# Peptides against a protein of PDB entry 9IZ0, part 87

Target 1, 345 residues: chain A of PDB entry 9IZ0
Amino acid sequence: ITCLGSNGHTYKQLVKGGNDDLRQDAVMEQVFEQVNGFLRSYRKTSQRNLSMRTYKVIPLALKTGVIEWVQDTIPLGEYLDSAHKVYHPKEWSLSTCRKLIAEKQMEDLETRLKVYDLVCRHYRPVFRHFFLESYADPVQWFTTQTNYARSTAVASVLGHVLGLGDRHGQNILIDKTSGEVIHIDLGIAFEQGKKLPVPECVPFRLTRDVVDGMGITGVEGVFRRCMEFTLETLRREEDSLLSVLEVLRYDPLFSWLISPLRRMKKQKMQLENFNQPESGNITTDASRDPKIQRNNVSGESEAERAILKVRQKLSSTLSVEASVGELIRIAQDPSYLALMFCGWS

## One batch from the design tools (peptide; made by RFdiffusion4, then SolubleMPNN)

Design b2_p13_5_s1 (from b2_p13_5, 7 letters changed)
Fold by OpenDDE base, seed 4:
Structure b2_p13_5_s1 (fold): chain B 345 residues (1-345), chain A 13 residues (1-13)
Amino acid sequence: as target 1 above (345 residues)
Amino acid sequence: MEALEEFLKRLES
């Protein structure tokens, strides 16, 4: 829909209806706004304008809401698929790469690593070109690339700490004006991504293309330092962050668990991304609504476990630098990336 | 915000 604001500006809005609960997204956006408060209060993060880019989510009903249409954005995965065809027209298609990884999904780690490495050789990073194409001015190019590295660093730390899942390239928008990343579809949090049919084994998305967008320094310099400052801020504000999460523990509208329906939908989307449309009309009459007795006792125990994991991720047992170093290492480790859906790009 | 919330309340009705 398009709304005329009281300020005379026209705003595009996405009305999302059907089976997606936007309350999770709205709550995560509220958590991000609180964290942005902490990042603004801390000198090291404030001086760098570190923030999680947010958008407005207004849940209307259990399955309906309005999402702010983030203007001038593109999904990372859409840009990468387009750019790869332009810059590497002799390399494999994204569909070919996906197929090869899928065909080996049930194989051992060694076989999956071999296929991942093979895919990596035939699908080279291209995300550097986003900045080179979009910004003819060197100052704008450098500024937007810096904003990308900064926003990716904040999102990576927050994504790890809050256990954000389903961080595929379609759920990460790039702002064409600022270079900032915007994370969307926040309905997989608190490590529920590990319960997906293809479990997310990395703390955040730091694939070869995500790194390629950081320019010649890659993860070194701006990205690493901004992760360190973000984690230092979150450790300092641990009690404040945990207090925000404790409020969510008692929110009867908040779900700490991925719904079976959402899990099945993500499973179908993963399978459909592997299947070319052979037109097989399988009318699966899935009309049996199982009366999910919400055992409230299981929800509270999952909330407590989720908050405990957040606390553990904020532990000062390791230095900020050591913790960030290990997170970056794991996020780039082929042994984890080879296990993921689209870990090569 | 209020005008959007009011518009949204009208979409629920």
Scores: peptide ipSAE 0.000, ipTM 0.412, DockQ to the pose 0.020
Fold by OpenDDE base, seed 3:
Structure b2_p13_5_s1 (fold): chain B 345 residues (1-345), chain A 13 residues (1-13)
Amino acid sequence: as target 1 above (345 residues)
Amino acid sequence: MEALEEFLKRLES
């Protein structure tokens, strides 16, 4: 829809309805705004303009709401699929790579690693080209690539700490003007991504294409340092962050668990990403909403476990540098990436 | 209120 604002400006908005609870997205955006407050308070983060890019989410009903249309963006996955066809037209298609990974999904880790390596050799990173083709001015190129590395670092730390899941290339937008990342569809949080049919075993998305966008230094440049400054800030503000999450413990509208409906929808989408969509309009009339009696007792125990897990991730047992080093290592580990769909890009 | 409820009903349909 297009709305006329009281300021006389027109705003494009996405109306989402059906089975998606936008209250989760709205709450996560509020948590990000609080974290952005913390990042602005500290000199190391404020001098670098470190922030999580946010967008407005307005829940209107239980399953309906309005989302801000983030202008001048492209989904990372849409760009990558297009760019691979242009820059590597002799390499394997995304569909070929997905098929080979899917055919070996039930095999042992060693077999899956061999297939992952094979896919990686026949599907090379291209995301560096986003910055090279979009910005002819060297200063603008360097600035936007730096903004990408910074925003990806903030999103990676927050994604780990809050346990954000479903971080596939369609849920990560790239701002064509700033080079910054915008994370969308935030309804998989607090490690619920591990409960998906294809579990997300990495702390955040740090695939070969995500790294390729950082330029020649990869993770060892701006990205690592900005992760360190972000994690240092979150550790200092641990009590403030936990206090924000404790308010959500008592929010009867917040769900600490993935809904069965959302899980089934993500299951279908994961299976459809392995099977080429024959264009069958299966209008599944999923009209029977079983009254999920939210047993309040189960919700409180899951909230407590989620908050405890956030506290554990903010622990100062390891240095900031050691913690960030381990997160980067795990996020790039082929033994985890080979277990996920699209773990190569 | 009624116009907003009618708009919401049209978004649920």
Scores: peptide ipSAE 0.000, ipTM 0.368, DockQ to the pose 0.024
Fold by OpenDDE base, seed 2:
Parts: sequence; structure tokens; C-alpha cells
Structure b2_p13_5_s1 (fold): chain B 345 residues (1-345), chain A 13 residues (1-13)
Amino acid sequence: as target 1 above (345 residues)
Amino acid sequence: MEALEEFLKRLES
């Protein structure tokens, strides 16, 4: 839809209907705004303008709402598929890579690692080219690549702490003006990604292309330092963050669990994306939700478990540097990436 | 509001 604002400006909006509960997205965006408050209050993060990029979500019903159309963005996955065809026209297609990984999905880890390594040799990173294409001025190029590394660091720490799942390349937008990342479709949080048919075992997306966008220093430059400053800020504000999450514990509308229907829908989309070569409009058929009697007792126990996991991730048992080092290691580990739907890009 | 409600009804159909 297109809305005329009271300021006379025209705003494009996305209306989403079907089985996706936009209330979860709206709540996660509110948590990000609170975290952005902490990042602005702390000198080390404020001096670097560290923030999670947010967008407006207005839930209208259980399954319907309006989402802000984030202007001047592109999905990371859309850019990467296009850029690989340009920069590596003799390498394998994304469809070929997906097929080979899918054919080995039921095999042992050793076989899956061999196929992952084979795919990686025939599908090289290209995301560095985004900055070279988009910014003719060297100062703009350096600034936008720095903003990318900063925003990716903030999103990686928050993604880990809040247990954000479904972080595929279509759920990560790149701002063409600032180089910043915007995470969308926040409906899988608090480690519910581990309950997907293909379990998510990485703390955040740190694939070869995500690293390639950071330039020559990769993870050891701006990215690592900004993760450290973000985690230091979240540890300082632990009680404030936990208090925000405790308010959600008492929200009868918030779901701490992935619904069986949402799990089945994500499974179907994963299977269809293995078999279809072209970007067909995934018409999300609105199958009628059977009235799942929410056993209230299960919701409270899952909320408590989620908050306990957030507290554990904010623990000062390890230094900030050691914690960030381990997160970066796990997020890049081929043994986890080989198990994912698209861990090579 | 009415145009939004009508649009929402068309998305539920």
C-alpha cells in the first residue's frame, strides 16, 4: 500500500497477511529500540554510532499487519545471487550448490563437510563488490564498508543474545545508502531456530560472503571491536535488558515458541527452495490454524527458560574478548555451516 | 481505515 503522511510525503508500506504473527516482529523491534538506548548511553558504542537498524511494524490482527517498506534496500541473498553470475560466470549456480547440499542432507557429517568444501571451491565470495559498485568515491566506499561491519557486529551480538533464527540472505537487507544491515522477519527468536527441520546451530550468520563485505581485515577489524563494545554494553545493562524481557513474559499475545504451523511452513519453503530454480512468488497459502489450546503452563516455562538463556549469554564468566572470539569461531565453523540450508554464502 | 479493512479482507480470501 501507499500512505500519504501528515507531512505530505508518500510512504510505501508492505501489508503482510497469512500465518505469520507480526506481533513478534513488533515486540522484537521494541527490544531493539531499548538496546539502541543503551548503545547511545555508553561512550564506546555512542562514539561509533552503533545501533541495530529498526523498521516500523504495526500488527493489525493475529496474522495481519503493516510493515514499513525500508527504502533503498536490497536483500543480501538477491544481491549475492546476481553478483555471483557477474563476477564468477564459470562457477556453479546457486541452484546447483543447493541441490548438492540437499542430496547429502541425510548423510553423515563427514560426507556433508566434503560436499560443503566442494561447493565452497565452486562458489566463491563476491560481497566485497557491493561496496565497489555502489560507491565511486573512496571516502564513501570506506565509510559504507565501515558502517556494514559496525551494523553487522551489533546485529550479530543481538542475534546471539536474543537467539534470533531464520537469518537467511532474504531476511537480511543491505541499505544502499549507508551500507548498514537491516534484519527482517523476526518471528524466530529465543533459540526456536534449533526447532526448525534444519536446525540452526550458529549464533548468527557469519558466512564467507558476510565476511567478504568487511574488506581486507575481515572479522579482525571493525567487526570484532564493535562486537566487543556491543557485548560490553549489554553486560552493563543486563538488568535493564532482562526487565524489558520480563514485561514480555506477561504478554499473553507474545509467543515464546515457534508454532507447529510456522515450523511446517518454513519446512515447506525450505523444500520448495531446493526444487525451484526461479524466484517465484511464494504465495503463502493461509491454511486455517486449528485452535491450539495454549497450555498456559508451557508458555511461562518457555519464557523463564528464554530469559535464563539470555542471562547465561550475558555472563561475565569469560572476558568480552574471549566471548566474542568464541562466538566468531562457532559462527564460521564448517561443521555447523555444512549442516545449514545455505552455509557457504 | 475502511480502505485498509477492505484490503485486509482481500488478503484473507
Scores: peptide ipSAE 0.000, ipTM 0.406, DockQ to the pose 0.028
Fold by OpenDDE base, seed 5:
Structure b2_p13_5_s1 (fold): chain B 345 residues (1-345), chain A 13 residues (1-13)
Amino acid sequence: as target 1 above (345 residues)
Amino acid sequence: MEALEEFLKRLES
């Protein structure tokens, strides 16, 4: 819909209805705003303008709401598919790569690694071209690439700590003006991504293209340092962050668990949206969700487990540098990436 | 609210 604001400006808004509980997105956005408060409180993070990019979510009912349309953005996956056709027209298509990975999803790790390596040889990263195409001015190019690395670092730490899942290329927007990342569809949090039909094994998305966008220094430049400063801030504000999450424990409307039906639908819709070139309105008949009797007792126990996992990820047992180093290693490790859903390639 | 919910229900259908 398009709304006319009281200021005379027109705002595009996405109206979502159906099976997606927008309250989870709204709550995660509130957590991100609190974290942005913490990031502003410390000189190391504030001097770099470290923030999680947020968008407005207004839940209207249990399954309906209005989402801010983030203007001047492109899905990372949409850019990468288009750019790969331009820069590597003799390499495999994304659909070919996904098919090969999907055909081996039930095979052993060794077989999946061989297919992943084969795909990697026939599908080279292109995301560096986003910055080269969009910014003719060297200062703008450097600024936007720096903003990308910074925002990706914040999102990676926060995504790991909160256990954000479903971080495929369509759920990550790139701001064409700032180069910053915007994470959308926050409906998988608190490590519920590990409960998907194909489990998410990486702490955050750090694929070859995500790294290619960081420029010549890759992960060893702005990205690593901004991850370190972000994690340092979250460790200092652990009690504040946990207090924000404890409020959600008492929200009877918040769902700490992804439903089995939603798990199956998310990965299926990812497959379908990648195979259909046509903008077919898939009217998913949402009518027959059986009344999941929310046993209230299960919700509190899952909230407690989620909060405990957040606390464990904020543990000072390892240095900030060691923790970030390990996260970056795991997020790029082919042995984990080869286990991911074919839509992560 | 009701008109918006009805509009949303019509977009879901």
Scores: peptide ipSAE 0.000, ipTM 0.411, DockQ to the pose 0.030

Design b2_p13_5_s2 (from b2_p13_5, 8 letters changed)
Fold by OpenDDE base, seed 5:
Order: structure tokens, then sequence, then C-alpha cells
Structure b2_p13_5_s2 (fold): chain B 345 residues (1-345), chain A 13 residues (1-13)
């Protein structure tokens, strides 16, 4: 929908209807706004303008709402598929890579690692070209690549701490103006991604293309340092962050569990992304509302477990540097990436 | 690389 604002400007808005719980997205955006407050209050993070990029979500009803259309963005996955065809026209298609990984999804880790390595050799990183193509000025190129590394670092720490799932290339937007990442479709949080048909095994997305976008330093430099400062800020503000999450424990509208319908929809999308090119308007006529009696008692116990896991991730048992080092290691580990739906790009 | 490390160091001071 295009709305005319009271200021005479036209705003594109995405009206999303159906099984997407826009209330979860709206709540996660509110958590990000609070975290952005903490990042602005701490010198090391404020000097670097560290923030989680947010977008406005207005829930209108139980299953409908308005999402702000983020202008001048592209999905990471859309850019990577396009760029890979341009820069590596002799390599395998994304569909071929996906197929080979899926055919081995039920095999042992050793077999999955061999297929992952094979796919990686035939599908090379290209995301560095986003910055080289988009910015002719060296200062603008450097600034946008730095903004990308910074925003990816913040999103990686927050994504880990809050247990954000479903971080595929279509749910990560790149701002073409700033180089910053914008995470969308936040309805899989608090490690509910581990309950997907293909369990998420990494703390955040740090695939070869995500790293290639950081330039010649890769994860070493701006990205690592900004992860450290972000985690240091979140550890300092642990009680404040937990207090924000405790408000959600008592929100009867917030769902700490992935809905069976959303799980089925994501399962179907994962299966359909194997068989057909992206063009299908999936009008899922979701007419049958099974009144799933939300046992309130189960929701509270899941909220408590989720908050406990957030507290555990903010633990000062390891240094910030050691914690970030381990997160970066795990996020890049082929033994985890080979288990994912799209761990090569 | 060195210029970036120097820039980040100056942001910490």
Amino acid sequence: as target 1 above (345 residues)
Amino acid sequence: KEALEEYERRLEE
C-alpha cells in the first residue's frame, strides 16, 4: 500500500496478512530500540554509532499489520544470486548447490562436510563486489564497508543473545545508501530456530559471503572489535535488558514458542525453495483457525527458560574477547555450516 | 588494514 503522509510524502507500506505474527516482530523491534539506547549511552559503542537497524511494525490485528517498507534496500540473497551469475558464470547455480546439500541432509557429518566443501569450491564468495560496484568514491566505499561490518557485528551479538533464527539471505536486507544490514521477519527468536526442520546450529549468520563483504580483513578488525564492544555493553546493561524481556513474559500477546502454523509455513518454504524458482505468489488460504488453547502456564515457563538463556549468554565467566572469539569460530565452523540449509553463502 | 586498525585505535582513545 502507498500511504500519503500528513507531510505530503508518499510512504510505501507492506501490509502483511496471514500466519506471520507481526506482534513478535514489533516486540523484537522494541527490544532493539531499548538496546540501541544502551549502545548510545556507552562511549565505546556510541563513538562508533553502533546500532541495530530497526523498522516500524504496526500490528493492526491478531494476524495483520503494517510493516514499514525499507527504501533503498536489497535482500542479501537476491544480491548474491545476481552477483554470482555475473562474476562466476561458470560456477554452479544456487539451485544446484541447494539440491546437493539437500540430497545429503540425512547423511552423516563426514558426508555433509564433503558436499559442503564441494559446493564451496563451485560457488565462490562475491559480496565484496557490492561495495566495489555501488561506491566509486574510495571514502564512500570505505565508509559503507565499515558500516556493513559494524552493523553486522551488532546484529550478530544481538542475534546470538536473543536467539534470533531464520537468518537466511532473504531476511537480511542491505541498505544501498549506508551499507548497513537490516534484519527482517523476527518471528523466530529465543532459539526457536533449533526447532525448525533444518535446525539452526550457528549463533548468527557468518557465511563466506557475509565475511567477503567485510573486505580484506574479514572478521579481523572492525567486525570483531564491534562485536566485543556490543557484548561489553549488553553485559553492562544485563539487568536493564532482562527487565525489558520480563515485560514480555507478562504480555499475553507475545509468543515465546514458534507457532505450529509458522513452523509448517517455513517447512513448506524450505521445501518449495528446492523445487521452484521464486515467482510463486503463495496465497495460502489459511481459513482453518484451530483454536490452539494456549496453556498460559506453558508460555510462562518458556519465557522463564528464554530469559535464563539470555542471562547465560551475557555471563561474564569468559572475557568479552574469548566469548566473541568462540562465537566467531562457531559461526564459521564448516561442521555447523554444512548442517545448515544455505551455509556456503 | 593498518589504516583501519589505526582508525579503530583512535576511536578508543
Scores: peptide ipSAE 0.021, ipTM 0.575, DockQ to the pose 0.014
Fold by OpenDDE base, seed 4:
Structure b2_p13_5_s2 (fold): chain B 345 residues (1-345), chain A 13 residues (1-13)
Amino acid sequence: as target 1 above (345 residues)
Amino acid sequence: KEALEEYERRLEE
């Protein structure tokens, strides 16, 4: 839909209907706005204009709402699939790569590493071309690539700290004007991604294509430094951030747990994305809607565990540099990426 | 295809 604002500007909006809990997204966007406050207050982050890109979410009813249509964006995964066909037309299709990884998902780590390496050899990074194609002016190219690396660094730290899950290429938008990343579908947070059928093992998405977009310096340039400054800011503002999360503990509308329905939906989407033939005998005995007694006690204990885990991630036991170094290492480690749904791009 | 078949063969060996 297109709405006319009180300022006379027209705004495109997406009406999202269905089973998606937009309240989770709205709450996470509020957390990002608070974090953006911290990033603006701290000299090292404010001087670099570090921010998490946000979008407006207006929950209207249970599982329905209006989201801001982020103009001039493309999903990272859509760009990568298109660009890979252009730049590497002799390499494997995304569907072939997905199939191979899926077929070996139950195998040992050694087998999964061999498959991951094979897929990587037949599906090379292309994301550098986004910047080369989109920006003919060298200053715009450099600015947008820098903005990409900065925004990815902020999103990576926040994604780790808040335990954001489901960070696949369709849930990461690239702003074609700024080069900034915009994270969407925020309904898997506080490490609930580890409860997915394919568990998330990385702290954030730092795949080969995500790195290729950073240019010749890869992670060792703007990205690492901006991660360090972001983490330093969050450590400084730990009490403020935890206070924001404690307010959410008492929000009856906030879900600290992935719903079984959302888990099943994500499971189905994972299976569909693998082109696994529906072995027809999944009798979805969906008939027992278990009255999920929201044991308030279980929700409180999960909120407490989530907040404790955020505090642990903000611990100053390691230097900022050491912590960021370890996060970058883990996020690029083939032993983790080989276990992921799409770790190769 | 051939690289896949060769890979499958090397996984069975």
Scores: peptide ipSAE 0.000, ipTM 0.339, DockQ to the pose 0.032
Fold by OpenDDE base, seed 1:
Formats: C-alpha cells, structure tokens, sequence
Structure b2_p13_5_s2 (fold): chain B 345 residues (1-345), chain A 13 residues (1-13)
C-alpha cells in the first residue's frame, strides 16, 4: 500500500497477512534500536557508524501488520541467483545445487561434505560483482563495500547473540545505495532455528558469497574488527541488553518458541522448492497431528533459558578477539555449512 | 589491506 503521511510525503508499505507473527519482528526491531543506542554511545562503534539497519514494523494483529517498504533494496539471494547466471553461465543452476544437497540430506557427514564441495566447485562466489557493477567511482565502491562489511559484522554479532534463525538469502536485503544489509523476517530468534526440520548449525550467515562481498580482505579486515567492536560494546552493555530482554519475558504476545504452524510452513516451503508438483494425489491426511508431548516447559522457562543463553554468549571468559575468531571459524566451517539448506552461497 | 588498516586507524584517532 501507499500511505500519505501527515507531512504530505507518500510512503510505500507492505501489508503482510497470513501466518507470520509480525509482533516478533516488531519486538526484535525494538531490541535492535536499543542496541543501536549502545553502538552510538561508544567511540569505537560510533566513529564507524556501526548499526543494525532497522525497518518499521507495525503489528495490527497477531498475524497481520504493516511493514515499511525498504526502498532501493534487493534480496541477497535474488541478486546472487541473477549474478551467477551472468558471470558463470556454464556453472550449475541454483535448483541443481539445491536438489543435490537435498538428495543427500539423510546421508552421513562425509557424504554431505563431498556433495557440498562438489556444489561449491560448480557454483562459485559472485557477490563481489554487486559492488563492482553498482559503483564506478572508486570512493563510492570502497565506501559501500566498507558499509557492507560493517553492517554484516554488526548483524553477525547480533544474530549470534540473539540466536536469529532463518538467515537465508531472501531474508537478507542489500541496500543498493549504502551497501548495508537489512535483516527481515525476524520471527525465528533465541536459537529456535535449531528446531527447524533442517537445523541451523552456524551462528550467523558467513557463506562464500557473503565473504566475497567483503572484497579482497574477506573477513580479515573491516568485518573482523567491526565484529570485535560490536561484541565489546554488547559485553559492556550486557546488563542493559538483558534488561531489554527481560521486558520481553513478560510480553504475552512474544513467543519464545517457534510456533508449530510456522515450523510446518517453513517445512512445506523447503519441500515445495524441491518437489515440482507431480500430480500424484498424495492425500496427506493432515489429521495425524503427532501428539508432540508438550513438555509443559512454561513460556517463562523458555524465556529464562533464552536470556541465560544470551548472557553466556556475552561471557568475558574468552577475549573479544578469541570469541570473534571462533565465531568466524564456526560460521565458515564446511562441516556446518554442508548441513545447511543453502550453505554454499 | 594497508590502506584499509590506515583508514581504520584514522577512524580511531
């Protein structure tokens, strides 16, 4: 929809209806605004303009709301699919890569690693071209690539600390003007991504294409340093961050657990992307709701566990540098990426 | 790399 503001300006907005709990998105955006306050308070982060890019979410009902249209953006996955066709027209299609990974989903780690490596050899990184195509001026190119690395670093630390899930290329937007990343669909948080049919095994998305966008230094430059400064800031503001999360513990509209409906929807979307509908009348008798014994883990106990896990991630037991180094290592580990739905790009 | 390190250094001053 297009709304006319009281200031006479027109704003494009997305009305989202259906099973998506926009309240979770709105809450996570509020957490990001608080974190952006912390990032502005410290010299090392403020001088670099470090922030999590936010967008306005107005929940109108449990499953309906208005999302601000983020202008001049493209989904990372949309750009990558297009760019791979242009720069590597002889390589495998994204659909071919997806099929091969899915066909081996039930196999052992060794087999999955072999298939992942095979896919990686036939689907090479291209995200560097986003910056090279979009910015002919060397200063603009350098600035936008730097902004990308910075925003990705902030999002990676926050994504790890808050346990953001479902970080696939369609849920990460690239701002074509600034090069910054914008994370959308925030309804899988606090490690609930591990409860998906394909469990998330990485702390954040740091695939080969995500790294390729950082340019010649890869992770070893702006990205690593900005992760360190972000984590340093979050460790200093631990009590403030935990206090923000404690407010959510008492929000009856906030679900610390992934809804069964959302889990099933994500499962279907994962399966439907593989199955062209062969016209076989598989009457999926949806009547066998497996009585998942709701272990009556009270929503409070899950909130408490989530907050405890955030505190553990902010622990000063390891240096900032050691902690960031380990996160970067795990996020790039083929043994984890090979287990992901789309870990190759 | 060096130019990036110099840029980051100048941001720390």
Amino acid sequence: as target 1 above (345 residues)
Amino acid sequence: KEALEEYERRLEE
Scores: peptide ipSAE 0.018, ipTM 0.563, DockQ to the pose 0.014
Fold by OpenDDE base, seed 2:
Structure b2_p13_5_s2 (fold): chain B 345 residues (1-345), chain A 13 residues (1-13)
Amino acid sequence: as target 1 above (345 residues)
Amino acid sequence: KEALEEYERRLEE
């Protein structure tokens, strides 16, 4: 939809209809706006213009809303699939890599690590080329690569602290003008990604392509330092952040749990992305709702657990540097990435 | 590269 603003500008908007609860996205965007307030108030983050890029979400109903169309963006996964075909035309396809990982999904860790390493050798990083292709001026190239590393650092800290899940390459947009990342589809938060059929084991997405976009310094430059400054700001503003989350605890419309329907939809989409379109009518008879014993874990008990986990992640028991160092280590650990649906890119 | 590493170093001091 295109809307005419009161300023005379036309804004493109995406109307999303379906099983996605846009209220979750709207609430997470409000949390990001509050965090952006903290980042602007602290010298070390303000001087670097550190922010989580936000987009406007207007929920209209339980299953319908309007999302701001972010202009001049591309999904990370769309760029990477296209660029990989150009720069590495003799390497394996994304579908071949996915198939090999899926075929070993039920095997032991040692077997999964061997297959992950094999996939990594036949699917090399390409994301550095985004900056080289898009920016002919060396100053613009360097500025946009820096903006990418800064925005990825903020998103990585916030993604860890808030337990953002479902951080696949289609849910991360790249702004072609600034190089900044924009996270979309925020409906898996507070570590609910660990409840997916393929559990999320990493604190944030820091795959080889995400690192390749940071240029020659990788994680040891702008990215690490901006993670440290962001975490330092969030630790300083712990009580303010927890107060924002406590307001959500009493929102009867906010779900601290992944919807069983959303979990099943994600499971189907994961399985369908592995099956080539062989014309087999898998009439998955949607009628057998497995009686997942709803242990009546009250929504309040899950909210309390979520807030407690946020507090634990903001603990000053370790230095900022030690905490960031451990997060970066875990996010790049092959033992976790080999367990993921797409940990190689 | 060096100019921004220097700029970021000066922002940490």
Scores: peptide ipSAE 0.019, ipTM 0.540, DockQ to the pose 0.013

